# Ledger of designs, part 49: peptides against a protein of PDB entry 3T7K

Target 1, 248 residues: chain A of PDB entry 3T7K
Amino acid sequence: KAEKILARFNELPNYDLKAVCTGCFHDGFNEVDIEILNQLGIKIFDNIKETDKLNCIFAPKILRTEKFLKSLSFEPLKFALKPEFIIDLLKQIHSKKDKLSQININLFDYEINGINESIISKTKLPTKVFERANIRCINLVNDIPGGVDTIGSVLKAHGIEKINVLRSKKCTFEDIIPNDVSKQENGGIFKYVLIVTKASQVKKFTKLINDRDKNETILIVEWNWCVESIFHLNVDFTSKKNVLYQKK

## One batch from the design tools (peptide; aimed at target 1 T150 W223)

Design b2_p23_5_s3 (made by RFdiffusion4, then SolubleMPNN; from b2_p23_5, 13 letters changed)
Fold by OpenDDE base, seed 3:
Structure b2_p23_5_s3 (fold): chain B 248 residues (1-248), chain A 23 residues (1-23)
Amino acid sequence: as target 1 above (248 residues)
Amino acid sequence: MPTDIELPVDEKEWEELLKELEK
């Protein structure tokens, strides 16, 4: 069926997209539309797998979803596109009235607002955002909204190697892991990095660390600190935004 | 497909948290 629909076009574009969707296309696509998209070089996947070499995200805007956050870790992310790209494309293809010999849809017209070339260019870097920030090992409280598995998966996609889950009510100093990074010349290395959800946790962890390891560097942040770092593909250590406690 | 849940920062919980830390 798709071949018959596409036969009216003399030339078909190859968009070369391997994509996931978030915040759009919840009902998926029918078999004919999937086949049409495939013939145009657009492959849509249900889930993110490293083996699929994904290069595109479809979303109506910047979202705080697992898929969107992970898409910024693609190597590279080539395109972040609004769902209207697919909608307009399929509409043009299914249109019987248009004597169009060619599909005239430019993917550059459908870029997600706020995902600019500066962000895209950073996805071409050989390192991940937290790797560049010298954050390899973090402590994550077990009561984090979204769950430790989802949050941990996003953080790992962005270069965190080890996630230590802390039982906030029962943890001791011995349960807190150091961020074991060799001193690189450029940038403040924090020995202890923690993501917390409550003020009581900040008070607890600062006390535990300062009582046992008083001279060490500590960074305690909100999940929003991680999200902002991901959205910018840069960690700004000069910003106090979403930082709950910092000891340099 | 499970609805892509925005990883919620319960903005209210964080505002309360920030207020508690400022005290």
Scores: peptide ipSAE 0.246, ipTM 0.739, DockQ to the pose 0.190
OpenDDE base, seeds 1, 2, 4, 5: peptide ipSAE 0.243, 0.230, 0.238, 0.243; ipTM 0.739, 0.600, 0.740, 0.741; seeds 1, 5 fail the geometry check

Design b2_p23_5_s4 (made by RFdiffusion4, then SolubleMPNN; from b2_p23_5, 10 letters changed)
Fold by OpenDDE base, seed 1:
Structure b2_p23_5_s4 (fold): chain B 248 residues (1-248), chain A 23 residues (1-23)
Amino acid sequence: as target 1 above (248 residues)
Amino acid sequence: MSTDIDLPVDEEEWEELLKELEK
């Protein structure tokens, strides 16, 4: 069926997109449209797997979904596109009125607002955002919204190697892990990095660490600190935004 | 839980946290 529909075109583009969708196409695509997209070099996956070498995200805007956040860790992210790209493409292909010899759709017209070439270029870097920031091991409270598995998977996609889950009500100093990063010449390494959800946790963890490991560097942040770092593909240690406690 | 949920699920909790720490 797809071949018959596409036969009216003299030449078919190969977009070379391996994509996931978030915040759009919840009902998926019909079989014919999937076949059409495949013939155009557009493959849509249900889930993110490293083996699939994904290079594209479809979303209506910048989202805080697991898929969107992880898409910024693609190697590289080639395109971040609005769903209208697919909609207009399929509409043009199914249109009987225009004897279109060629598909005329420019990918650049469908870029997600706020995902610019500067962001895309950073996805070509050999390192991940938290790796560049010398954050290898973090402590994460167990009551974090979204769950430790989802949050942890996003953080790991962005270069965090070890996620220690803290039972906020029962944890002691011995449960807190240090950020084990070799002292590279450039920039301050925080010995303790924590993501928390409550002011009481800030007070608790600062006390526990300061009482037992005096004069060490501490960074306590909220989840939004991580999200902003991901959206910019850069950690700004000069910003106090979303930082709950910092000791240098 | 659907993998297509905004993180954090409850943004209001984070705003409240910030307000508490600013006091």
Scores: peptide ipSAE 0.057, ipTM 0.707, DockQ to the pose 0.208
OpenDDE base, seeds 2, 3, 4, 5: peptide ipSAE 0.034, 0.054, 0.050, 0.056; ipTM 0.660, 0.702, 0.707, 0.707; seed 3 fails the geometry check

Design b2_p23_6 (made by RFdiffusion4)
Pose (drawn by RFdiffusion4):
Structure b2_p23_6 (pose): chain A 234 residues (1-94, 102-181, 189-248), chain P 23 residues (1-23)
Amino acid sequence: KAEKILARFNELPNYDLKAVCTGCFHDGFNEVDIEILNQLGIKIFDNIKETDKLNCIFAPKILRTEKFLKSLSFEPLKFALKPEFIIDLLKQIHQININLFDYEINGINESIISKTKLPTKVFERANIRCINLVNDIPGGVDTIGSVLKAHGIEKINVLRSKKCTFEDIIPNDVIFKYVLIVTKASQVKKFTKLINDRDKNETILIVEWNWCVESIFHLNVDFTSKKNVLYQKK
Amino acid sequence: EYEEDEEEAKELAEEVEEKYEEI
């Protein structure tokens, strides 16, 4: 059936996209539209799996969804495209000349896309390997944890903030000895006291979740930035 | 903030779906 629709074309391009959509196409398309996309070398997965080697993201704009943040750890991310690409493409299909250049997500330039080819992850480059994360983090620890691991963090230690003792805090073994991601000022006081009491001469970095988000959008951890840094001892 | 971002993503998805249905 989709072949009939495509039988009217002399030649079909191979867009070679393995993509997820975020902020768009939340189910699929109709079955015909889906089979057409595959015939054009476009495959859209429901969720991100490391072994599918996704290289593309469809999104209306830069988004803070788990998918968009994780797309910045594709190996490599080749295309970040507005949904209008698929829309214009299917509109034409129903010769094919829709191109991969007229549909960039504004704010995601080549300099950022290119950093996904780097042989390291953003937090791996920053020597942030093992972190502590408060259990009350917005988005929940499972998701935030998945995003941070997708960007080079190997150990996520979750702290019940009200209950945790110093012994629960894991060092950042790879440089900051202790790295914590927190929500409340109430947590900054408790953690700096606990660590300062028990490991006075060591280094500490306490940041908000937004510090991690900015670092992923830039694919760079800027240690000279005070933005979203709640406490540091270096 | 997280919940707001998810709501905004949903609203954008609905707008994109409207554009897709127009074709």

Design b2_p23_6_s1 (made by RFdiffusion4, then SolubleMPNN; from b2_p23_6, 10 letters changed)
Fold by OpenDDE base, seed 3:
Structure b2_p23_6_s1 (fold): chain B 248 residues (1-248), chain A 23 residues (1-23)
Amino acid sequence: as target 1 above (248 residues)
Amino acid sequence: DWEKELEEAKELSKKVEEKYNSI
């Protein structure tokens, strides 16, 4: 059926998209439309797997979903597109009235607002955002909204190698892991990096660390610090935004 | 499932209950 629909076009574009969707197309596509998209070099996946070499995300806007946050870790993210790209494309293809011998849909007309070339270009870097920031080992409280698995998965996608989950009510100093990174000349290195949810946790962890390892550097942040770093694909250590405690 | 994805986005958007000033 798809072949018959596409036969009216003399030339078909190859968009070369391996995509996931978030905040759109929850019901998926029918078999004919999937085949049409496949013939145009558009493959949509249900889940993110590193082996699929995903290069595109469809979303109506910037979202804080797991899929959207992880899409910024693609190598590279080539396109971040509004769902209207697919809608308009399929509409043109299914249109019997259009004397169009060619599909005239430009990917660049459907960019997600706020995902610009500056962000896209950073996804071509050989390093991940937290790797560039010398953050490889973090401590994460177990009561974090969204769950440690989801948040941990996002953080790992962005270059955090080890996530230590802290039982916030029962943890001791010995449960806190150091951010063991080689001293590089460029960038702030914090020995202890923690993501917390409550002021009581800031008070607890600062006391535990300062009582046992008084001279060491500490960074305690909220989840929004990580999110902002991901959205910019850059860690700004000069900003105090979403930083709960910092000892240099 | 739009409701599930919206719930996920809300959970991943939650802020810390209280904040301290950085040193």
Scores: peptide ipSAE 0.143, ipTM 0.665, DockQ to the pose 0.029
OpenDDE base, seeds 1, 2, 4, 5: peptide ipSAE 0.137, 0.021, 0.020, 0.017; ipTM 0.700, 0.582, 0.565, 0.459; seeds 1, 4 fail the geometry check

Design b2_p23_6_s2 (made by RFdiffusion4, then SolubleMPNN; from b2_p23_6, 7 letters changed)
Fold by OpenDDE base, seed 4:
Structure b2_p23_6_s2 (fold): chain B 248 residues (1-248), chain A 23 residues (1-23)
Amino acid sequence: as target 1 above (248 residues)
Amino acid sequence: MYEKELEEAKKLAEEVKKKYEEI
């Protein structure tokens, strides 16, 4: 059916998109539109898998969803597009009025506000954002909004190898893992990195660490610190924003 | 906090769905 619809065009673009969607197209597309999109080199995936070599995200704006945050870990993220790209494309294709010999939709007109070329360019780097920041192992409190699985999955996509889940009420010092990274000479490595939700956890973990492992470096942050780091594809250790405790 | 983001994403998805259904 799609072939008959597309036969009116002399030339079809190949957009070469392997995309996921967030904040749009939750119910997917009809079978004809999926076939149309596929013929235009637009493949939509329900879930993020590394094997799919995803290069695109569709979203109406910057979101803090798992899919959006993980899209910034694509290798590379080529395009971050508004859903209106697909809408306008399908409108043009289904339009009987347009004697258009060609599809006239430019990807660049549909960029998500705030995802600029500077962000896109950083997705071409051979390393992940937390890898570049020397954050390999983190401690995550079990009461984190969104759940440890979702948050952990995002963090892993961005180069954190090990996520230790802390039972905030019952944990001891022995439950806290060090950030085991090889001493690179030129970077401030925090021995203990923790993501927490409240000030009482800061007091607890700082006490536990300082009582048992004196003079070690500690970074305690909110989830927002991770999100901001992901959105910038850079960790700014000079910023105090979303940092709850820091000991250098 | 994350729940609010999911709710926002759902709301935005419904707005896009309306636009898609109008094609």
Scores: peptide ipSAE 0.609, ipTM 0.951, DockQ to the pose 0.881
OpenDDE base, seeds 1, 2, 3, 5: peptide ipSAE 0.408, 0.407, 0.417, 0.411; ipTM 0.752, 0.751, 0.759, 0.754

Design b2_p23_6_s3 (made by RFdiffusion4, then SolubleMPNN; from b2_p23_6, 8 letters changed)
Fold by OpenDDE base, seed 4:
Structure b2_p23_6_s3 (fold): chain B 248 residues (1-248), chain A 23 residues (1-23)
Amino acid sequence: as target 1 above (248 residues)
Amino acid sequence: MWEEEEKEAKELAEEVKKKYDSI
C-alpha cells in the first residue's frame, strides 16, 4: 500500500531517524503509515535499546518522562522533534490534492522548544553527563517517586554505573556505598552521593556518614538535581538548586 | 511528581492522537 501512495513522488527523502516517542503516538501508527515512515528512513521504536542506535526523540515539549530523559543519552541525539513533523509529513503524503512531486517537510522546522544545538552538541561528547561529573556510584532512597528501577535506569543511561538502593527506615552506614572514582587532579569528587526525597533522610544520612566517616565529602540531592543536570547535559557543582546537603 | 509527568505525557499524547486520527 505504501509504495502506491509514495509512487506519486519523484524523490523521497531519507530522514535517517531512529526514534522513540513520548507524550505522543502512544498507540503507535497504522500499518500503512509505519511502512511509509520506514520508506522515508523513519523508524519508530517502542522501547529504548542501545543496540538500536537511536538518534531521535519525538515529544510535544520537554518532558521528564523516562524516554525523554534517556533520549538525552543517545550517541548522539541528532534530533528532538515535535510530533507535528510526522503529522504534517503524513498529511502531505496522504493528500490527494497536492500535485507535489516532492515531500516538502524540513526536520529543522519541528525542533522541540528548549532543545537547542548546545544541548545536541553535548550528546556528541564521548562521555556521559554523570561520568564527566565523576559520579559513578550513587545511593538512592527506596521511596523515590517513579520508583528505583525507572530512576536508576535513567541515571545509568547517563553514566552512573552503580545504584545502591537504601531502605530509608532501616539502613545503616554499612549500607551506604562510596562513589568509587579515581581522583582526577583538578575535580572535587564526592565520596558519598545520595538522592533523597525528605529532609529527615538528609539528617539521617549526614549523621550516619559523619559519625563513621567524619572527614569525607558528601553530596545529597533531590531528583530534580539529576533532571536539571540531564537537561543541561552538565553538572553545575556551583549551583545550590536542588542540593539538600553538600560537604566539600 | 513523576506520576504527574506521566499523566501530562498521556494527556499530550491524546491531543496528538486527535491530530493523527484526523489525517
Scores: peptide ipSAE 0.644, ipTM 0.958, DockQ to the pose 0.906
OpenDDE base, seeds 1, 2, 3, 5: peptide ipSAE 0.642, 0.642, 0.641, 0.643; ipTM 0.958, 0.958, 0.958, 0.958

Design b2_p23_6_s4 (made by RFdiffusion4, then SolubleMPNN; from b2_p23_6, 12 letters changed)
Fold by OpenDDE base, seed 4:
Structure b2_p23_6_s4 (fold): chain B 248 residues (1-248), chain A 23 residues (1-23)
Amino acid sequence: as target 1 above (248 residues)
Amino acid sequence: MWEKEQKEAEELSKKVEEKYKSI
């Protein structure tokens, strides 16, 4: 079916997109449209797998979804596009009125606002954002909104190797893991990195650490600190935004 | 916060689906 629809075009673009969708196309596409998109070099995947070499995200705007946050870990993220790209493309293709010999849809007209070339360029770096920040091992409270699996999966996609889940009510000092990063000569390594949800957890963990491991470096942040770091593909240790406790 | 953001994404998805179904 798709071939017959596309046969009216003398030349078909190859967009070379391997994409996931978030905040759009949750119901998927009809079979004909999937075939059309495939013939245009647009492959849409339901889930993120490293083996698929994903290079694109479709979203109406910057979102704090698992898929969107993980898309910033693609190697590289080539395109972050509004779903209107697909809609306008399919409209043009299904239109019988347009005697268009060519598909006239430019990817650059559909960029997601706030995902600029500076962000895209950072996805070409050989390292992940938290890897560059010397954050390898983190402690995550078990009561985090979104759940430890989702949050943990996002953090891992961005270079955190080990996620220790803390049972906030029952945890002791022995349950807290250090951020085991080889002493790089240049860079403030925090021995303890924690993501928490409540001020009571800050008080608890700061006490536990300071009572047992005095004078060690501690970073306690909100999830928003991680999100902002992901959106910028940079950790700003000078910013106090979303930092609940810091001891250098 | 997370739940609100996921709900927003779902609401945005519905609007896109309406546009898609209108083709």
Scores: peptide ipSAE 0.576, ipTM 0.946, DockQ to the pose 0.896
OpenDDE base, seeds 1, 2, 3, 5: peptide ipSAE 0.575, 0.576, 0.574, 0.575; ipTM 0.946, 0.946, 0.946, 0.945

Design b2_p23_7 (made by RFdiffusion4)
Pose (drawn by RFdiffusion4):
Structure b2_p23_7 (pose): chain A 234 residues (1-94, 102-181, 189-248), chain P 23 residues (1-23)
Amino acid sequence: KAEKILARFNELPNYDLKAVCTGCFHDGFNEVDIEILNQLGIKIFDNIKETDKLNCIFAPKILRTEKFLKSLSFEPLKFALKPEFIIDLLKQIHQININLFDYEINGINESIISKTKLPTKVFERANIRCINLVNDIPGGVDTIGSVLKAHGIEKINVLRSKKCTFEDIIPNDVIFKYVLIVTKASQVKKFTKLINDRDKNETILIVEWNWCVESIFHLNVDFTSKKNVLYQKK
Amino acid sequence: EIYENPRSLTDEEIEEIENDILS
C-alpha cells in the first residue's frame, strides 16, 4: 500500500535517520506514513537504546526532556531536526526534494553537534565519575540518574538527605573528592559539615541539577562558572 | 579556596524541572 504511494517516484532518497522524537509525535503516525519513512531510510524508535545507535532527534526546540538531554550523548548525534522535516516530507510524498538543512533546531549548532564525536562523555572529560544525588531530586533519581550515566557518570549514589551519614557518601574516584547534587540549602549545610568533620582537607563540589543540564547543553563542564554551584572547596 | 552561595529550589522550580524532564 505504501509501495503504491511510492511507486509513483522514480527514485527515493535514503535519509539514513535513526531518531527519537521528544516534544512531538508521541505515539507514531499512521501505518502508511510509518512504512513510507522506513522506505526512505528513516526509523523512529520509541525509547533510546544504546545499541540502536540513534543519530537523530526530532524536537520543536531545545528541550529538557530525558530524550533531548540523552540525544546529546549519541555516538554521534548527526541531526537535530524540527518536526517540520517529517511533516514537509510526508506532505510531498502524499520528485522528493525535502532536505536535511532547512530544519535545524535553533540553538543547536554544528560546534555542539560535533562534540558528540569526541571519544569521551562530557562528565567523563570533567573527571566527574562517581556522584551523590539526593533522593528528593525533581524528576526522580531513576531518570536523572539515567541521563547522567548516559553522559559518562559511572556511579550514582542516592542519599536519603534527612537520614544519611558520612559513611553513606561515596568519593568521586577516577579533581573533586566529593561531588553532590542537591536540592536544598538545608542539604548543603548538612553535607559540608559531615565531610568537613570527617575528611577536613579534601575537596568538595556541591551543585544543583541545573549545573548538569547546562553542562550537557554545552557538552562542556565549565569549572570557572559559579552559576548553579552551591559550594566548592578546592 | 572556598566558595559558598547556598540556596533552596522554589516550589515552582521543583515542579518545572520535574515536568520538563518527565515530559

Design b2_p23_7_s1 (made by RFdiffusion4, then SolubleMPNN; from b2_p23_7, 8 letters changed)
Fold by OpenDDE base, seed 1:
Structure b2_p23_7_s1 (fold): chain B 248 residues (1-248), chain A 23 residues (1-23)
Amino acid sequence: as target 1 above (248 residues)
Amino acid sequence: EEYYNPRSLSEEEIKEIEEEINS
């Protein structure tokens, strides 16, 4: 059926998209449309797997979903597109009225607002955002909204190698792991990096660390600090936004 | 140099993060 529909076109584009969707197409696509998209070089996956070499995200706007955040770790992210790309494409293909010999849909007309070439270009870098920031090991409180697995997965996608989950009510100093990074020449290294949810946790962890490991560098942030860093594909250590405690 | 500004996430902020991350 897809072949018959596409037979009216003399030339078919190859978009070469390996994509996931977030905030759109919850009901998926019918079999015919999937086949049409496949013939146009558009493959849509249900989940993110490194082996699939994903290069595209479909979303209506910038979102804070797991999929969207992880898409910024693609190597590279080639396109961040609005779902209207697919909608208009399929609409044109299914249109019987237009004696269209060619598909006239340009990917660049459907870019997600706020994902510009500057962001896309950073996804071509050989390092991940937290790797560049010299953050390798972090401590994450167990009561983090979204859950430690989801949050941890996003962080790992962006270069965090080790995530230590802290049971905030029961943890001691010995449960807190240091950020074990090789001293790179020009970057500030925080020995302890923590993501927390509560003021009481900030108070607790600052006390525990300062009492046992005096004069060490500490960074305690909110999840939004991570999100902002991901959205910019850069960590701004000069900003105090979403920082709860910082000791240099 | 030390910066200290402890705060807790509000219930609304928690809900927002949970809804956003899993959407």
Scores: peptide ipSAE 0.652, ipTM 0.963, DockQ to the pose 0.956
OpenDDE base, seeds 2, 3, 4, 5: peptide ipSAE 0.638, 0.638, 0.646, 0.640; ipTM 0.960, 0.960, 0.962, 0.961

Design b2_p23_7_s2 (made by RFdiffusion4, then SolubleMPNN; from b2_p23_7, 9 letters changed)
Fold by OpenDDE base, seed 2:
Structure b2_p23_7_s2 (fold): chain B 248 residues (1-248), chain A 23 residues (1-23)
Amino acid sequence: as target 1 above (248 residues)
Amino acid sequence: EVYENPRSLSKEELEKLEKEINS
């Protein structure tokens, strides 16, 4: 069926997109449209797998979903596109009136607002954002919104190697893991990095660490600190936004 | 140097974050 529909075009573009969708296309695509998209080099996946070498995200805007946040870890993210790209493309293809010999849809006209070339270029870097920030091991409270698995998966996609889940009510100092990063010459390394949700957790963890390891560096942040770091593909240690406690 | 600004997420903030990440 798709071949018959596409036969009216002399040349077909190859967009070379391996994409996931978030915040759009909840009903999916019909079989014919999937076949059409495949013939145009557009493959849409349900889930993110490293083996699929995903390079594209479809979303109406910048979102804080797992898929969107992980898309910024693609190697590289080539395109972040509005769903209107697919909508307009399929409309042109299904149009009976257009004796168009060619599909005239430009990917650049459908870029998600706020995902600029600066962000895209950073996805080509050999390192991940938290790796560049010398954060490899992090402590995460078990009551984090979205769950430790989802949050942990996003953090791992962005270069966190080890995630230690803290049971906030029962944890002791021995349960807190250090950020085991070899002293690189450039930049302050925090020995203890924690993501928390409550002021009581800040008080607890700072006390536990300071009582047992008094002279060590500590960074305690909110999840929003991680999100902002991901959106910028850069950690700004000069900013106090979403920082709950910092000891240098 | 020590910086401290401890706060708790509100119920509304928690609900928002949960909705955002799982959407």
Scores: peptide ipSAE 0.445, ipTM 0.928, DockQ to the pose 0.965
OpenDDE base, seeds 1, 3, 4, 5: peptide ipSAE 0.437, 0.440, 0.443, 0.442; ipTM 0.927, 0.927, 0.928, 0.928

Design b2_p23_7_s3 (made by RFdiffusion4, then SolubleMPNN; from b2_p23_7, 8 letters changed)
Fold by OpenDDE base, seed 4:
Structure b2_p23_7_s3 (fold): chain B 248 residues (1-248), chain A 23 residues (1-23)
Amino acid sequence: as target 1 above (248 residues)
Amino acid sequence: EVFENPRSLSKEELEEIEKEINS
């Protein structure tokens, strides 16, 4: 069926998109439209897998979803596109009126606002954002919104190797894992990095660390600190936004 | 040097993050 629909076009573009969707296309696509998209080099996946070599995200705007945040870890993210690209494409293809010999849809007209070339260029870097920031091991409270698995998965996609889950009411100093990174010559490394939700957790963890490991460097942040770092593909240690406690 | 600005996420902030991340 798709072939018959596409046969009216003399040339078909190959968009070479391996994409996931977030905040759009909740009902999915019908079989014919999937076949059409496949013929145009557009493959849409339900889930992010490294093996699929995803290079595209469809979303109406910048979102804080797992998929969107992980898409910024693609190697590289080639395109971040509005769903209207697919909508307009399929509309043009299904249109009987336009004796168009060619599909005339430019990907660049459908870029997600705020995902610019600067962001895209950073996805081509050989390192991940938290890796560049010397954050490889973090402590995450078990009551983190979205759950430790989802949050941890996003963080891992962005270069955090080890997620230690802290049960804030029961944890001791021995449960807190240091950020074990080899001292690279030129960068201040925080020995303890924690993501927390409550002021009481800040108080508890700072006490535990300072009582047992005095004078060590500590960074305690909110989840939004991670999100902002991901959105910029850069950690700004000069900013105190979403920082709850920092000891240098 | 120590910077301290301890706060708790509000219920609304927690719910928002949960909604956003799981969408």
Scores: peptide ipSAE 0.553, ipTM 0.949, DockQ to the pose 0.965
OpenDDE base, seeds 1, 2, 3, 5: peptide ipSAE 0.551, 0.551, 0.552, 0.544; ipTM 0.949, 0.949, 0.949, 0.948

Design b2_p23_7_s4 (made by RFdiffusion4, then SolubleMPNN; from b2_p23_7, 9 letters changed)
Fold by OpenDDE base, seed 5:
Structure b2_p23_7_s4 (fold): chain B 248 residues (1-248), chain A 23 residues (1-23)
Amino acid sequence: as target 1 above (248 residues)
Amino acid sequence: EVFENPRSLSKEELEELEKEINS
């Protein structure tokens, strides 16, 4: 059926997109449209898997969803596109009126606002954002919004190797893991990195660490610190935005 | 050097963050 629809075109583009969707296409696509998209080199996946070598995201705008945040970890992210790309493409293909010999839709016309070439270029780097920041091991409170599994999955996609979940009310100093990174000359390495939700957690963890490991470096941040770092694909240690406690 | 600005997320901020990540 798709072949018959596409037969009216003399030449078909190959977009070479392996994509996920977020904040759009909740109802999915019909079988014919999926086949049409496949013929154009567009494959849409329900979930992110490393084996699929995803290179594209569809979203109406910048979002803070798991899928959107993880898309910035693609190797590389080639395109971040508005859903209107697919909508307009399918409309053009199904149109009987246009004696169009060619599909004329440019991917660059459908870029998500705020995802620029500078961000895209950083996805080509051989390292992840938190890897570049010398953050390998973090402590995460168990009452984090969105849940430790979702948050942890996003952080791992961006180079965090180990996530230690802290039961904030019951944890002791021995439950807090150090950020085990080799001393690099050019970067502020924090021995203890924590993501928390409450001022009481800051007070508790700073006391526990300072009482037992008095001279060590500590970074305690909000989830928004991680999100901003992901959106920029860079950790700015000069900024105190979303930092709750920092000891150098 | 020590920087300290401890705060708690509001109920609204918690709900927003939960909605954002799971949407």
Scores: peptide ipSAE 0.410, ipTM 0.909, DockQ to the pose 0.980
OpenDDE base, seeds 1, 2, 3, 4: peptide ipSAE 0.405, 0.404, 0.403, 0.404; ipTM 0.905, 0.905, 0.904, 0.905

